# Peptides against a protein of PDB entry 4Y8H, part 11

Target 1, 196 residues: chain A of PDB entry 4Y8H
Amino acid sequence: TSIMAVTFKDGVILGADSRTTTGAYIANRVTDKLTRVHDKIWCCRSGSAADTQAIADIVQYHLELYTSQYGTPSTETAASVFKELCYENKDNLTAGIIVAGYDDKNKGEVYTIPLGGSVHKLPYAIAGSGSTFIYGYCDKNFRENMSKEETVDFIKHSLSQAIKWDGSSGGVIRMVVLTAAGVERLIFYPDEYEQL

## One batch from the design tools (peptide; made by RFdiffusion4, then SolubleMPNN)

Design b2_p29_3_s4 (from b2_p29_3 with A12E A14R V17L A23S H26F R27H)
Fold by OpenDDE base, seed 3:
Structure b2_p29_3_s4 (fold): chain B 196 residues (1-196), chain A 29 residues (1-29)
Amino acid sequence: as target 1 above (196 residues)
Amino acid sequence: AAAAAAAAAAAEARAALRLGGASVPFHIP
């Protein structure tokens, strides 16, 4: 897996590959690793497909309950719910999660939750087996307050490089753009990103 | 109380996935 989320001028963009594995094999299954937990709060998932889906479903339920009682939750609130579930179950859980969201007060925010169940707020985050190959690239090329187009290109190039080196990453690149204007889904195919 | 209910639901979901024996385990590494 190669996943990332990047804050930019107008909000945040999440990105992911789609490769799935089973044991030592690459499965011919395309997995959506970008999961909605609220209208403008999403996560990137790495690790067990089943475990991370179960966590996301529980978080979605809690955020729906929160909304009915208190109104729209912040991205920080969503990250806190993820953190609690990941930390309390860390001994029986394979989950790396990036939480990203947009609201009018806080704009685009990114929180990373690695296997230990800690939480870190960052201007951008990368995770999954492919992330190990692109730490240096992302550090050199990330800029604060990029345009939407610059941020899409940054994510596309970063994930393309991760996929080139990581045998556990590949397929399509999916993105979700979260801004004041709404939610936009993007998809990029191998024929496009492999040439970068 | 909500956190305990969530943890129980997560444990039940994991148990159901384990007991469902025929589901090929998929990883998203």
Scores: peptide ipSAE 0.155, ipTM 0.653, DockQ to the pose 0.057; fails the geometry check
Fold by OpenDDE base, seed 5:
Structure b2_p29_3_s4 (fold): chain B 196 residues (1-196), chain A 29 residues (1-29)
Amino acid sequence: as target 1 above (196 residues)
Amino acid sequence: AAAAAAAAAAAEARAALRLGGASVPFHIP
């Protein structure tokens, strides 16, 4: 898996590959690793497909309850719920989560929750087995307050590089753009990103 | 009030997390 979330001028963009594995084999499945937990709060998932889906489903349910009582939750609130679930169950979970969201007050925010259930607020985050190959690239090329187009290109290039080296990453690159204007889903195929 | 609600939601979520049995052998590393 190669996943990332990047804050930019107008909000945040999440990105992910789609490869699924079973043991040492690549499964003939295209996984959507970008999961909605609220209208403009999404997560990137790595680790156990079942564990991370269960966590996301629980978070989604709690954020729905929260919304009914208190209004729209902040991205920080969502990250806190993820953190508590991941930390308290760390001995029984294989989960790496990036939480990203947009609201008018806080704009785009990114929280990373690695194995063990710590939480870190960052301007951008990368995770998954492919992330190890792109730390240097991302550090060199990330800029604050990029345009949407610049951010899409940054994510596309970063994930393309991760996929080149990580046998556990590949397939399509999916993105979710979260801004004041709404939610936009993007998809890029190997014929495009492999040439970068 | 919002902080208390967030803490309560996190505590409830923690209690609700019962991952039963063997996970599906699919991995998204």
Scores: peptide ipSAE 0.173, ipTM 0.684, DockQ to the pose 0.035; fails the geometry check
Fold by OpenDDE base, seed 1:
Structure b2_p29_3_s4 (fold): chain B 196 residues (1-196), chain A 29 residues (1-29)
Amino acid sequence: as target 1 above (196 residues)
Amino acid sequence: AAAAAAAAAAAEARAALRLGGASVPFHIP
């Protein structure tokens, strides 16, 4: 897996590959690793497909209850719910999660939650087995307050490099753009990103 | 009030998930 979320001028963009494995093999299954937990709060998932889906479903439920009582939750609130679930189940859980969201007050925010169930707020985050190959590239090329187009290109190039070197990453690159204007889903196929 | 609500939601979520050490057929590394 290669996943990332990047804050930019107008919000946040999440990105992910789609490869799935079964044991030591690449599975003939395409996974959507970008999961909605609220209208403008999404997560990137790595680890157990079942475990991370269960967590996301529980978070979505709690955020719906929160919304009914208190209005739209912040991205920080969503990250806190993820953190509690991941931390309390850390001994029996294989989950690496990036939480990203947009609201008018806080703009785009990114929180990373590694296997231990800690939470870290960052301007951008990368995770999954492919992330190890792109720390240097991301550090060199990330800038705060990029345009949407610059951020899409940054994510596309980053994930392309991760996929190139990580046998556990591949398939399509999916992105979700979260801004004041709404939610936009993007998809890029191997024929495009392999040429980068 | 929002912080208290967030803490309450997180506490409820803490009890909602209890995972066993089961093997899963699919991994997203």
Scores: peptide ipSAE 0.199, ipTM 0.741, DockQ to the pose 0.035; fails the geometry check
Fold by OpenDDE base, seed 4:
Structure b2_p29_3_s4 (fold): chain B 196 residues (1-196), chain A 29 residues (1-29)
Amino acid sequence: as target 1 above (196 residues)
Amino acid sequence: AAAAAAAAAAAEARAALRLGGASVPFHIP
C-alpha cells in the first residue's frame, strides 16, 4: 500500500494505490483504500483490510451520532475517535490510518495514526509499505499552500514512485479532494502514471 | 462545549466493540 494526504491552499487531497494482497497473491487491483467517515472527513487505510474497515465503520457511526447531537464534527474530533480505537486495540490490530478532512474554520487538516495508536497532526502524511521509498521525494517536493493542480500532480508523482519500487503497491491511483466546493473523486490509470 | 463533545465521542469509541483477532484474508499493505 501507498497512501498519502496533503493539505493545500483550498483544502486537502487524499491519495492511494489500489492493490490488495493475500500472502504473495494480488487479490484485488482496484481496492478503495480511501474511506468516507463523514461528508468531508475521509481516511486512508493500510494494514488489515478487515480491521481498518471495522475501525472506519465504528468511526463513521460515532460521527453520525455526533452530528445528530452537536452538528458537523471537526477533523480533530474524527482523529481522536480513530486514535482511541487504534490505541485500545493496538495489541490485536494491524492498522495504519491517515485521517484527513476539510471544514470552513480549520480548512484542510491531516492526522496520521501509525501502529500503536499515536496521533500526529501534519501538513501532509504518507503511510503504507510504499511510503518508505518516497519520504525523500515528498520532503523535497512538498510545498505548503499549493494549488489543487499542483497537489494532484505532487500526489500522482509521489504515489507513482512508491508503486514503482513497492511490489505491494499498484493498480490505479485514486484521489479524493475535499474543499469548500465539495468532494471530488479522481482516478489515474497505470498507462498514465507509469510514464512519469 | 465542542471540546467536551469530542472527548465524549472519543470515550464512547473506546467503549465500542473491540476488534477481534481473527485471521484476515486480505491485506492492504
Scores: peptide ipSAE 0.187, ipTM 0.757, DockQ to the pose 0.033; fails the geometry check

Design b2_p29_4_s2 (from b2_p29_4, 27 letters changed)
Fold by OpenDDE base, seed 2:
Structure b2_p29_4_s2 (fold): chain B 196 residues (1-196), chain A 29 residues (1-29)
Amino acid sequence: as target 1 above (196 residues)
Amino acid sequence: MIDEETFKKLKEEEEKKKKEEEELKKKLE
């Protein structure tokens, strides 16, 4: 798995590969590792699909209840809920979660929740088995307040490199763009990103 | 490369997600 989230001028973009693996077997399955927990709060999931999906479902429900009582939650609030659940279930989790969201007050925000249930706010975050191959590339090429197009290209190139080196990453590259304008899903196929 | 069957399933899923996205956009308007 290769996942990342990147803040940019107008909001935040989440990105993920879609490969599913079972041990050494690469399944011919395309999975969606980008999960909505609120209208403009999403997460990237790696590791145990069942466990992280369960956590995301609980967070989504919690945020719905929160909304009914207090209004739209902040991305930080969502991240804190994830953090608590990940900490409580850390013995059963094999990988971390990246939380990203947009609101008019805070704009785009990214929170990474690695194994152990800590939480870190960052301009961008990468995770998954493929992330180990692209730390250097991302550090070199990330810039604050990029345009949407620049950010899409940055994520596309980053994940393409991760997929190139990580046998557990592949398939399509999915992105979710969160801005004041709303939510936008993007998809890029191997014939495109393999040529980068 | 993705095989044809997987590609078809992917397209169907993407169409579904697109519809959900459109509904969400309307909700946020």
Scores: peptide ipSAE 0.023, ipTM 0.569, DockQ to the pose 0.019; fails the geometry check
Fold by OpenDDE base, seed 5:
Structure b2_p29_4_s2 (fold): chain B 196 residues (1-196), chain A 29 residues (1-29)
Amino acid sequence: as target 1 above (196 residues)
Amino acid sequence: MIDEETFKKLKEEEEKKKKEEEELKKKLE
């Protein structure tokens, strides 16, 4: 798995590969690792698909309840709920989660929740087995307040490099763009990103 | 590599997600 989320001028973009693996075997499945927990709060999931989906479902429920009582939750609130659930289940979870969201007050925000259930707010985050191959590339090429197009390009190149070196990453590259204008899904196929 | 059958299923799923996205967009307007 290779996942990332990047803040930019107008909001935040989440990105992920779609490969599913079991041990040394590549499953013939295209997985959507970008999951909505609120209208403009999403997460990237790595690790056990069943376990991380269960966590995301619980978070979504909590945020729906929160909305009914207090209004739209902040991205920080969502990250806090994820953190609590991941920490409580840390002995059974081998998953990393990136939470990203947009609101008019805080704009785009990214929170990474690695193994152990800690939470870190960052301008961008990378995770998954493929992330180890692209720390240097991301550090060199990330810039604050990029345009949408620059950010899409940055994520596409980053994940392409991760897929190139990580046998557990591949398939299509999915992105979700969160801005004041709403939610936009993007998809890029191997014939495009393999040429980068 | 994605086989042809998986690719077809992916296209169908993406079309469904696109519709859901459009509905969400209307909600947020």
Scores: peptide ipSAE 0.030, ipTM 0.655, DockQ to the pose 0.037
Fold by OpenDDE base, seed 3:
Structure b2_p29_4_s2 (fold): chain B 196 residues (1-196), chain A 29 residues (1-29)
Amino acid sequence: as target 1 above (196 residues)
Amino acid sequence: MIDEETFKKLKEEEEKKKKEEEELKKKLE
């Protein structure tokens, strides 16, 4: 798995590969690792699909209740809920989660929740088995307040590199763009990113 | 509860994604 989220001028973009692996086997299943927990609060999931989906479902429910009582939650609030659940279930989780969201007050925000249930706010975050291959690239190429197009390109190139070296990453590259304008899903196929 | 406009957009994009994934699946098999 290769996942990342990047804040930019107008919000935040989440990105993920879609490869599903079971042990040493690579399945042809195309997995969506980008999951909505609120209108403009999403997460990138790595590790056990079932376990992380359960966490996301609980977070989504919690945020729904929160909304009914207090209004739209902040991304920080969502990250806090994730952190608590990941900490409580750390023995059953094998990988981290990246939480990203947009609101008018805070704009785009990214919170990474590595294995263990800590939470860290960052301008961008990368995770998954493929992330180890792109720390240097991301550090070199990330810039604050990029345009949407620049950010899409950054994520596409980053994940392409991760996929190139990580056998557990591949398939399509999915992105979710969160801005004041709303939510937008993007998809890029191997033919589009392998040649980068 | 989610915003109705957001919900609509999500559904449309999910449908698009599903179609694209099906095409990809055929290509990969």
Scores: peptide ipSAE 0.020, ipTM 0.462, DockQ to the pose 0.017; fails the geometry check
Fold by OpenDDE base, seed 4:
Structure b2_p29_4_s2 (fold): chain B 196 residues (1-196), chain A 29 residues (1-29)
Amino acid sequence: as target 1 above (196 residues)
Amino acid sequence: MIDEETFKKLKEEEEKKKKEEEELKKKLE
C-alpha cells in the first residue's frame, strides 16, 4: 500500500494505490483506500481492510452525531476520533491512517495516525509499505501552497515511485480533492503513471 | 498492467463512485 495526503493552496488532496496483497501474494482485488467520513473529511487507509473500514464507519457515525449537536466538525476533531479508536484497538490493528479535510477556517489539513494511535498534524503525510521508498522524494519536492495541478502531479509522481519499488503497491492511483468548491475524485491508470 | 477482469471490476466501481460523487456535489452546492 502507498497512501498520502497533501495540503495545497486551495485545500487538500488524498492519494492512494489500489493493490491488495495477502502475505507475499498479490490478490486479484482492486481496493479503494480513500474513504469518506464527512462531506469534506476523508481518510487514507493501510493495513487490514476490514478493521480500518470498521474504524472509518465508526468515525463517520460519530461525526454525524457531532454535526447534529455542534455543527460541522473540524478535521482535527475527526483526527482525534480516529486517534482514540486506533489507540483503543492498537493491539489488534496493523493500520496506518491519514486523515485529511477542508474547511473555510482551517483550509486543507492533514493528520497522520501511525501504528500505536498517535496523531500528528503535518503539511503532508505518507504511509504504507510503499512510503518507505519516497520519503526522500517527497521531502525534496513538496512545496507549500502548490496549485491543484502541481499537487496532483506531485502525488502522481510520488505514488508512481512508490509503486515502482514496492511490490505491495500498484493498480490505479486514486485521488480525492477537497476544496471550497467541493469534492472531486480522480483516477490514473498504469499507462499514465508508469512512464513518469 | 492490470488484467481484463480486474479492469472490468474497476470500471464498474468507478461508475458507481462517479454517481455518488455527483450526488455529493449537489449536496454541497
Scores: peptide ipSAE 0.023, ipTM 0.484, DockQ to the pose 0.020

Design b2_p29_4_s3 (from b2_p29_4, 15 letters changed)
Fold by OpenDDE base, seed 5:
Structure b2_p29_4_s3 (fold): chain B 196 residues (1-196), chain A 29 residues (1-29)
Amino acid sequence: as target 1 above (196 residues)
Amino acid sequence: MIDAETFEALAAAAAAEAEERARREAELA
């Protein structure tokens, strides 16, 4: 798995590969590593698919109830809920989760929740087995306040490199763009990104 | 599975946060 989220001038973009691994079996079927928990709050998930899906479902339900009672939650609030759930279940949970969201006040925000259930706010975050191969690349090439197009290219190149070296990553690259204008879903295929 | 107790604790924390924000916004208005 290779996942990342990047803040940019107009919001935030989440990206992920789609490969599924079950033991020694590798499948290129599309998987749901980018998961909606609120209209403009999404997460990237790595690790146990069943466990992280259960957590995401609980968060989504919580945020829906929260919205009905108190209005739209902040991205920070969503990240805090994820953090607490991951921390309380850390002994039985192998998961790396990135939470990203957009609102008019805070613009695009990214929170990473590594193993152990800590939470860190960052301008961009990477996780998954493929992330180990691209720390240097991302550090060198990330810039604050990029355009949408620049950010898409940055994520595409980063994940392409991760996929190149990580046997557990592959398939299509999916992205979700969160801005004031709404939510946009993107997909890129191997024939395109393998050339980068 | 996440138990009901954990969920309720999170809900309570979220409610407290919302109330604090609302109070702060009202005071600043």
Scores: peptide ipSAE 0.020, ipTM 0.553, DockQ to the pose 0.017
Fold by OpenDDE base, seed 3:
Structure b2_p29_4_s3 (fold): chain B 196 residues (1-196), chain A 29 residues (1-29)
Amino acid sequence: as target 1 above (196 residues)
Amino acid sequence: MIDAETFEALAAAAAAEAEERARREAELA
């Protein structure tokens, strides 16, 4: 798995590969590594699909209750709920979660929740087995306040490199763009990114 | 901190989101 979320001038973009690895079997279908927990609050999930899905479902439910009582939650609030659940279940979780969201006050925000249940606000975050191959590339090429197009290219190139070296990553690259304009879903196929 | 009992209660409620999740996945496909 290779996942990342990147803040940019107009909001935030989440990106993920789609490969599912079960033992020696590799499935090249679109998987739900990008998960909605609120209209403009999403997460990237790695590790156990069942465990992280359960957490995401609980967060979604909590945020629905929150919305009914207090209005739209901030991305920080969502990240804090994730953090609490991840901390409470840290003995059973095998990987972290990246939370990303957009609102008019805070704009695009990214929070990473590694194993152990801590939370860190960052301008961008990467995770998954493929992330180890692209720390250097991302550090070298990330810039704050990029355009949407620059950010899409940055994520595409980053995940392409991760996929190139990580046998557990592959398939399509999916992205979710969160801005004031709404939610946009992007997909890029191997023939579009393998040449990068 | 969300305790285990609260976690289980929320998890049970979240099970109803399975059908909704399937619809969202179709939107992302």
Scores: peptide ipSAE 0.017, ipTM 0.442, DockQ to the pose 0.022
Fold by OpenDDE base, seed 4:
Structure b2_p29_4_s3 (fold): chain B 196 residues (1-196), chain A 29 residues (1-29)
Amino acid sequence: as target 1 above (196 residues)
Amino acid sequence: MIDAETFEALAAAAAAEAEERARREAELA
């Protein structure tokens, strides 16, 4: 798995590969590593698919209830819910979660919740088995307040590199763009990104 | 997998924290 979320001038973009590994079998089908928990609050999930799905489901329900009572939740609030769930189960949960969202007040925000259930607000975050191969690349190439196109390219190149080196990453690259304009879904196929 | 009861308990704790945060945010708004 290779996942990341990147703040940019107009919001935030989440990105993920689609490879699934079950035992010795590798599938390049599209997987749900990018998960909606609110209209403009999403997460990237790595580790146990079943466990992180359960967490995401709980968060989604909570945020729906929250909206009814208090209005649209902040990305920080969503990250707090994720953090609490991951922290309390840190001894039994293999999960790396990146929470990303957009709102008019805070703009694009990224919160990373690594194994252990800590929470860190960052301008961008990477996780998954493929992330180990691209820390250097991302550190060198990330810039704050990039354009949408620059950010898409950054994520595409980053994940492409991760996929090249990580046998557990591959398939298509999916992205979700969160801005004032709404939610946009992007997909990029190996024929394109393998050439990068 | 974590059982449903455990998740529900954790969700309740997280919800309480989120509500407290929301209250504080409303006071500062």
Scores: peptide ipSAE 0.019, ipTM 0.574, DockQ to the pose 0.023
Fold by OpenDDE base, seed 1:
Structure b2_p29_4_s3 (fold): chain B 196 residues (1-196), chain A 29 residues (1-29)
Amino acid sequence: as target 1 above (196 residues)
Amino acid sequence: MIDAETFEALAAAAAAEAEERARREAELA
């Protein structure tokens, strides 16, 4: 798995590969590792698909209840709920989660929740087995306040490199763009990114 | 897999914390 989220001028973009692994079996399935927990709060999930899905479902439910009582939750609030669930279950949970969201007050925000259940706010985050191959690339190429197009290209190139070197990553690259204008879903196929 | 009941209990605790945070934020706004 290779996942990332990147803040940019107008909001935040989440990106993920689609390869699914079950034990020693590797499949280039189009799986959704980008999961909505609120209108403009999403997460990237790595590790146990079933466990992280359960966490995301609980968070989504909580945020719905929160909205009815207090209005739209902040991305920080969502990240806090994720953190609590991951931390308290860290002995039984193999998960890396990146939470990203947009709101008019805070703009685009990214929170990473690695194994162990800590939480870190960052301008961008990468995770999954493929991330180890692209820390250097991302550090060199990330810039603050990029355009949408620049950010899409950055994520595409980053994940392409991760997929190239990580046998557990592959398939299509999915992205979700969160801005004031709304939510946009993007998909890029191997023929587009393999030669980058 | 983590037990569903355990998750629900943790979610409830997290919800309570979030509500308290929201209350504090409202007071400071």
Scores: peptide ipSAE 0.018, ipTM 0.567, DockQ to the pose 0.023

Design b2_p29_4_s4 (from b2_p29_4, 26 letters changed)
Fold by OpenDDE base, seed 1:
Structure b2_p29_4_s4 (fold): chain B 196 residues (1-196), chain A 29 residues (1-29)
Amino acid sequence: as target 1 above (196 residues)
Amino acid sequence: MIDSETYKALEEKKKEEEEKKKKEEELKK
């Protein structure tokens, strides 16, 4: 798995590969790696599909309840709920979660929740087995306040590199763009990103 | 061998392309 979220000028973009198997071995991994927990708050999931799905479902419900009582939650609030649940279930989780969201006040924000249940706010985050191969690339090429197109390109190249080296990553690259304008879903196919 | 999600996505893309071609052919009539 290779997942990432990147803040940019107009918001935040989440990206993920789609592979759930390595060769003949079918891994108990997340199939829907980009998961909505609120209108403009999403997460990237890796590791155990069942465990992370349960957490995401609880977060989604919590945020719906929050919305009914207090209005739209901030991304930080969502990350806090994730953090608490991940901490309480740290013995069962095998990988981290990235939380990303957009609101008019805070703009695009990214929070990474690695194993152990800590939370870190970052301009961008990468995770999954493929992330180990692209730390250098991302550090070199990330820039703050990129355009949407630049950010899409950055994520596409980053995940493409991760897929090249990580046998557990591959398939299509999916992205979710969160901005004031709304939510946009993107997909890129192997024939396209393998040529990068 | 490709993963299930990739396969599904490619099949969907193929269908969309075929539908587009059919529509284009219909418009040319």
Scores: peptide ipSAE 0.069, ipTM 0.575, DockQ to the pose 0.052
Fold by OpenDDE base, seed 2:
Structure b2_p29_4_s4 (fold): chain B 196 residues (1-196), chain A 29 residues (1-29)
Amino acid sequence: as target 1 above (196 residues)
Amino acid sequence: MIDSETYKALEEKKKEEEEKKKKEEELKK
């Protein structure tokens, strides 16, 4: 698995590979790695599909309830809910979760929740087995306040490199763009990114 | 060899392209 979320000038983009590979140690891996928990709040999931799905479902329910009572939640609020659930279930979780969202006040935000249930706000985050191969690339090439196109390219190149080296990553690259204009889904096929 | 998710996505893409071509051909008549 290779997942990432990147803040940019107009919002945030989440990206993920699509490969579902059963490794020797994790039998049930996440298939749909980009998961909606609110209109413009999404997460990237890795590790155990069942465990992370349960958490995401609870978060989604909580945010819906929150919306009915208090209005649209912030990305930080969503991250806090994730943090609490991940901490409480840390013994059962095998991988981290990235939370990303957009609102008019805070613009694009990214929160990473690694194993253990801590939360860290970052301009961008990477996770999954493929992320170990692209820390250097991302550090070198990431810039704050990129355009949408630059950010898409950054994610595409990053995930392409991760897929190249990580046998547990592959398939199509999916992205979700969160901005004031709404939600946009992107997909890139192997013939497009393998040549990068 | 491609994975199942990639295969599904490619099939969907082909279907969309075929539908688009069909519509364009109908408009030319």
Scores: peptide ipSAE 0.067, ipTM 0.559, DockQ to the pose 0.033
Fold by OpenDDE base, seed 5:
Structure b2_p29_4_s4 (fold): chain B 196 residues (1-196), chain A 29 residues (1-29)
Amino acid sequence: as target 1 above (196 residues)
Amino acid sequence: MIDSETYKALEEKKKEEEEKKKKEEELKK
């Protein structure tokens, strides 16, 4: 698995590969690695599908209730809910979660919740088995306040590199763009990103 | 040769595009 979320000038973009190979790794891996928990709050999931899906479902339900009572939750609020649930279930979870969202006040935000249930706000986050191969690349190439196109390109290249080296990553690259304009889904195929 | 996961994604995309086209055609009539 290779997942990431990147803040940019107009919001945030989440990206993920689509491979679900079990091999010597965890059975029942997450297939839909980009998961909606609110209109403009999404997460990147890795590890066990059942466990992370349960958490995401609870978060989604919580945020729906929150919206009914208090209005649209912030990304930070969503991350806090994830953090608590991940912490409570830390012994059962096999991987972390990246939370990303957009609102008009805070713009694009990214929170990473690694194993253990800590929470860290970052301008961008990477996770999954493929992330180990692209820390250097991401650090070298990330810039704050990139354009949408630059950010898409950055994520595409990053995940492409991860896929090259991580046998557990591959397939298509999916992205979700969260901005004031709304939500946009993107998909890129191997023939495109393998040439990068 | 593309992998099975990519193939599935392509098929889903085709279905979505076809559905979108059908809806657009229905709206234009």
Scores: peptide ipSAE 0.030, ipTM 0.535, DockQ to the pose 0.016
Fold by OpenDDE base, seed 4:
Structure b2_p29_4_s4 (fold): chain B 196 residues (1-196), chain A 29 residues (1-29)
Amino acid sequence: as target 1 above (196 residues)
Amino acid sequence: MIDSETYKALEEKKKEEEEKKKKEEELKK
């Protein structure tokens, strides 16, 4: 798995590969590792699909209840809920989660929740087995306040490199763009990103 | 090697592009 979220001038973009692996074998089913927990709050999931899906479902439900009582939650609030659940279930989780969201006050924000249930606010975050191969590239090429197009390209190139080196990553690259304008879903196919 | 779902998605994309091309050619006649 290779996942990342990147803040930019107008908001935040989440990106993920779609490959699913079982042990040494690649599963036939393509997975969507980008999961909505609120209108403009999403997460990137890695590791155990079942466990992280359960957590995401609980968070989604919690945020819906929160909204009904207190109004739209901040991305920080969502990250806090994830942190608590990840900490409580740390013995069963095998990988981290990235939480990203947009609101008019805070703009795009990214929170990474690694194994153990800590939370870290960052301008961008990468995770999954493929992330180990692209720390250097991301550090070198990330810039604050990029355009949407620049950010899409940055994520595309980053994940392409991760997929190239990580046998557990592959398939299509999915992105979710969160801005004041709304939510946009993007998809890129191997024939496009493999040549990068 | 690509996974079966990715392959299916690529095939569907190709089909859609071919259909779009056919429609464009028909409009140019």
Scores: peptide ipSAE 0.038, ipTM 0.561, DockQ to the pose 0.035

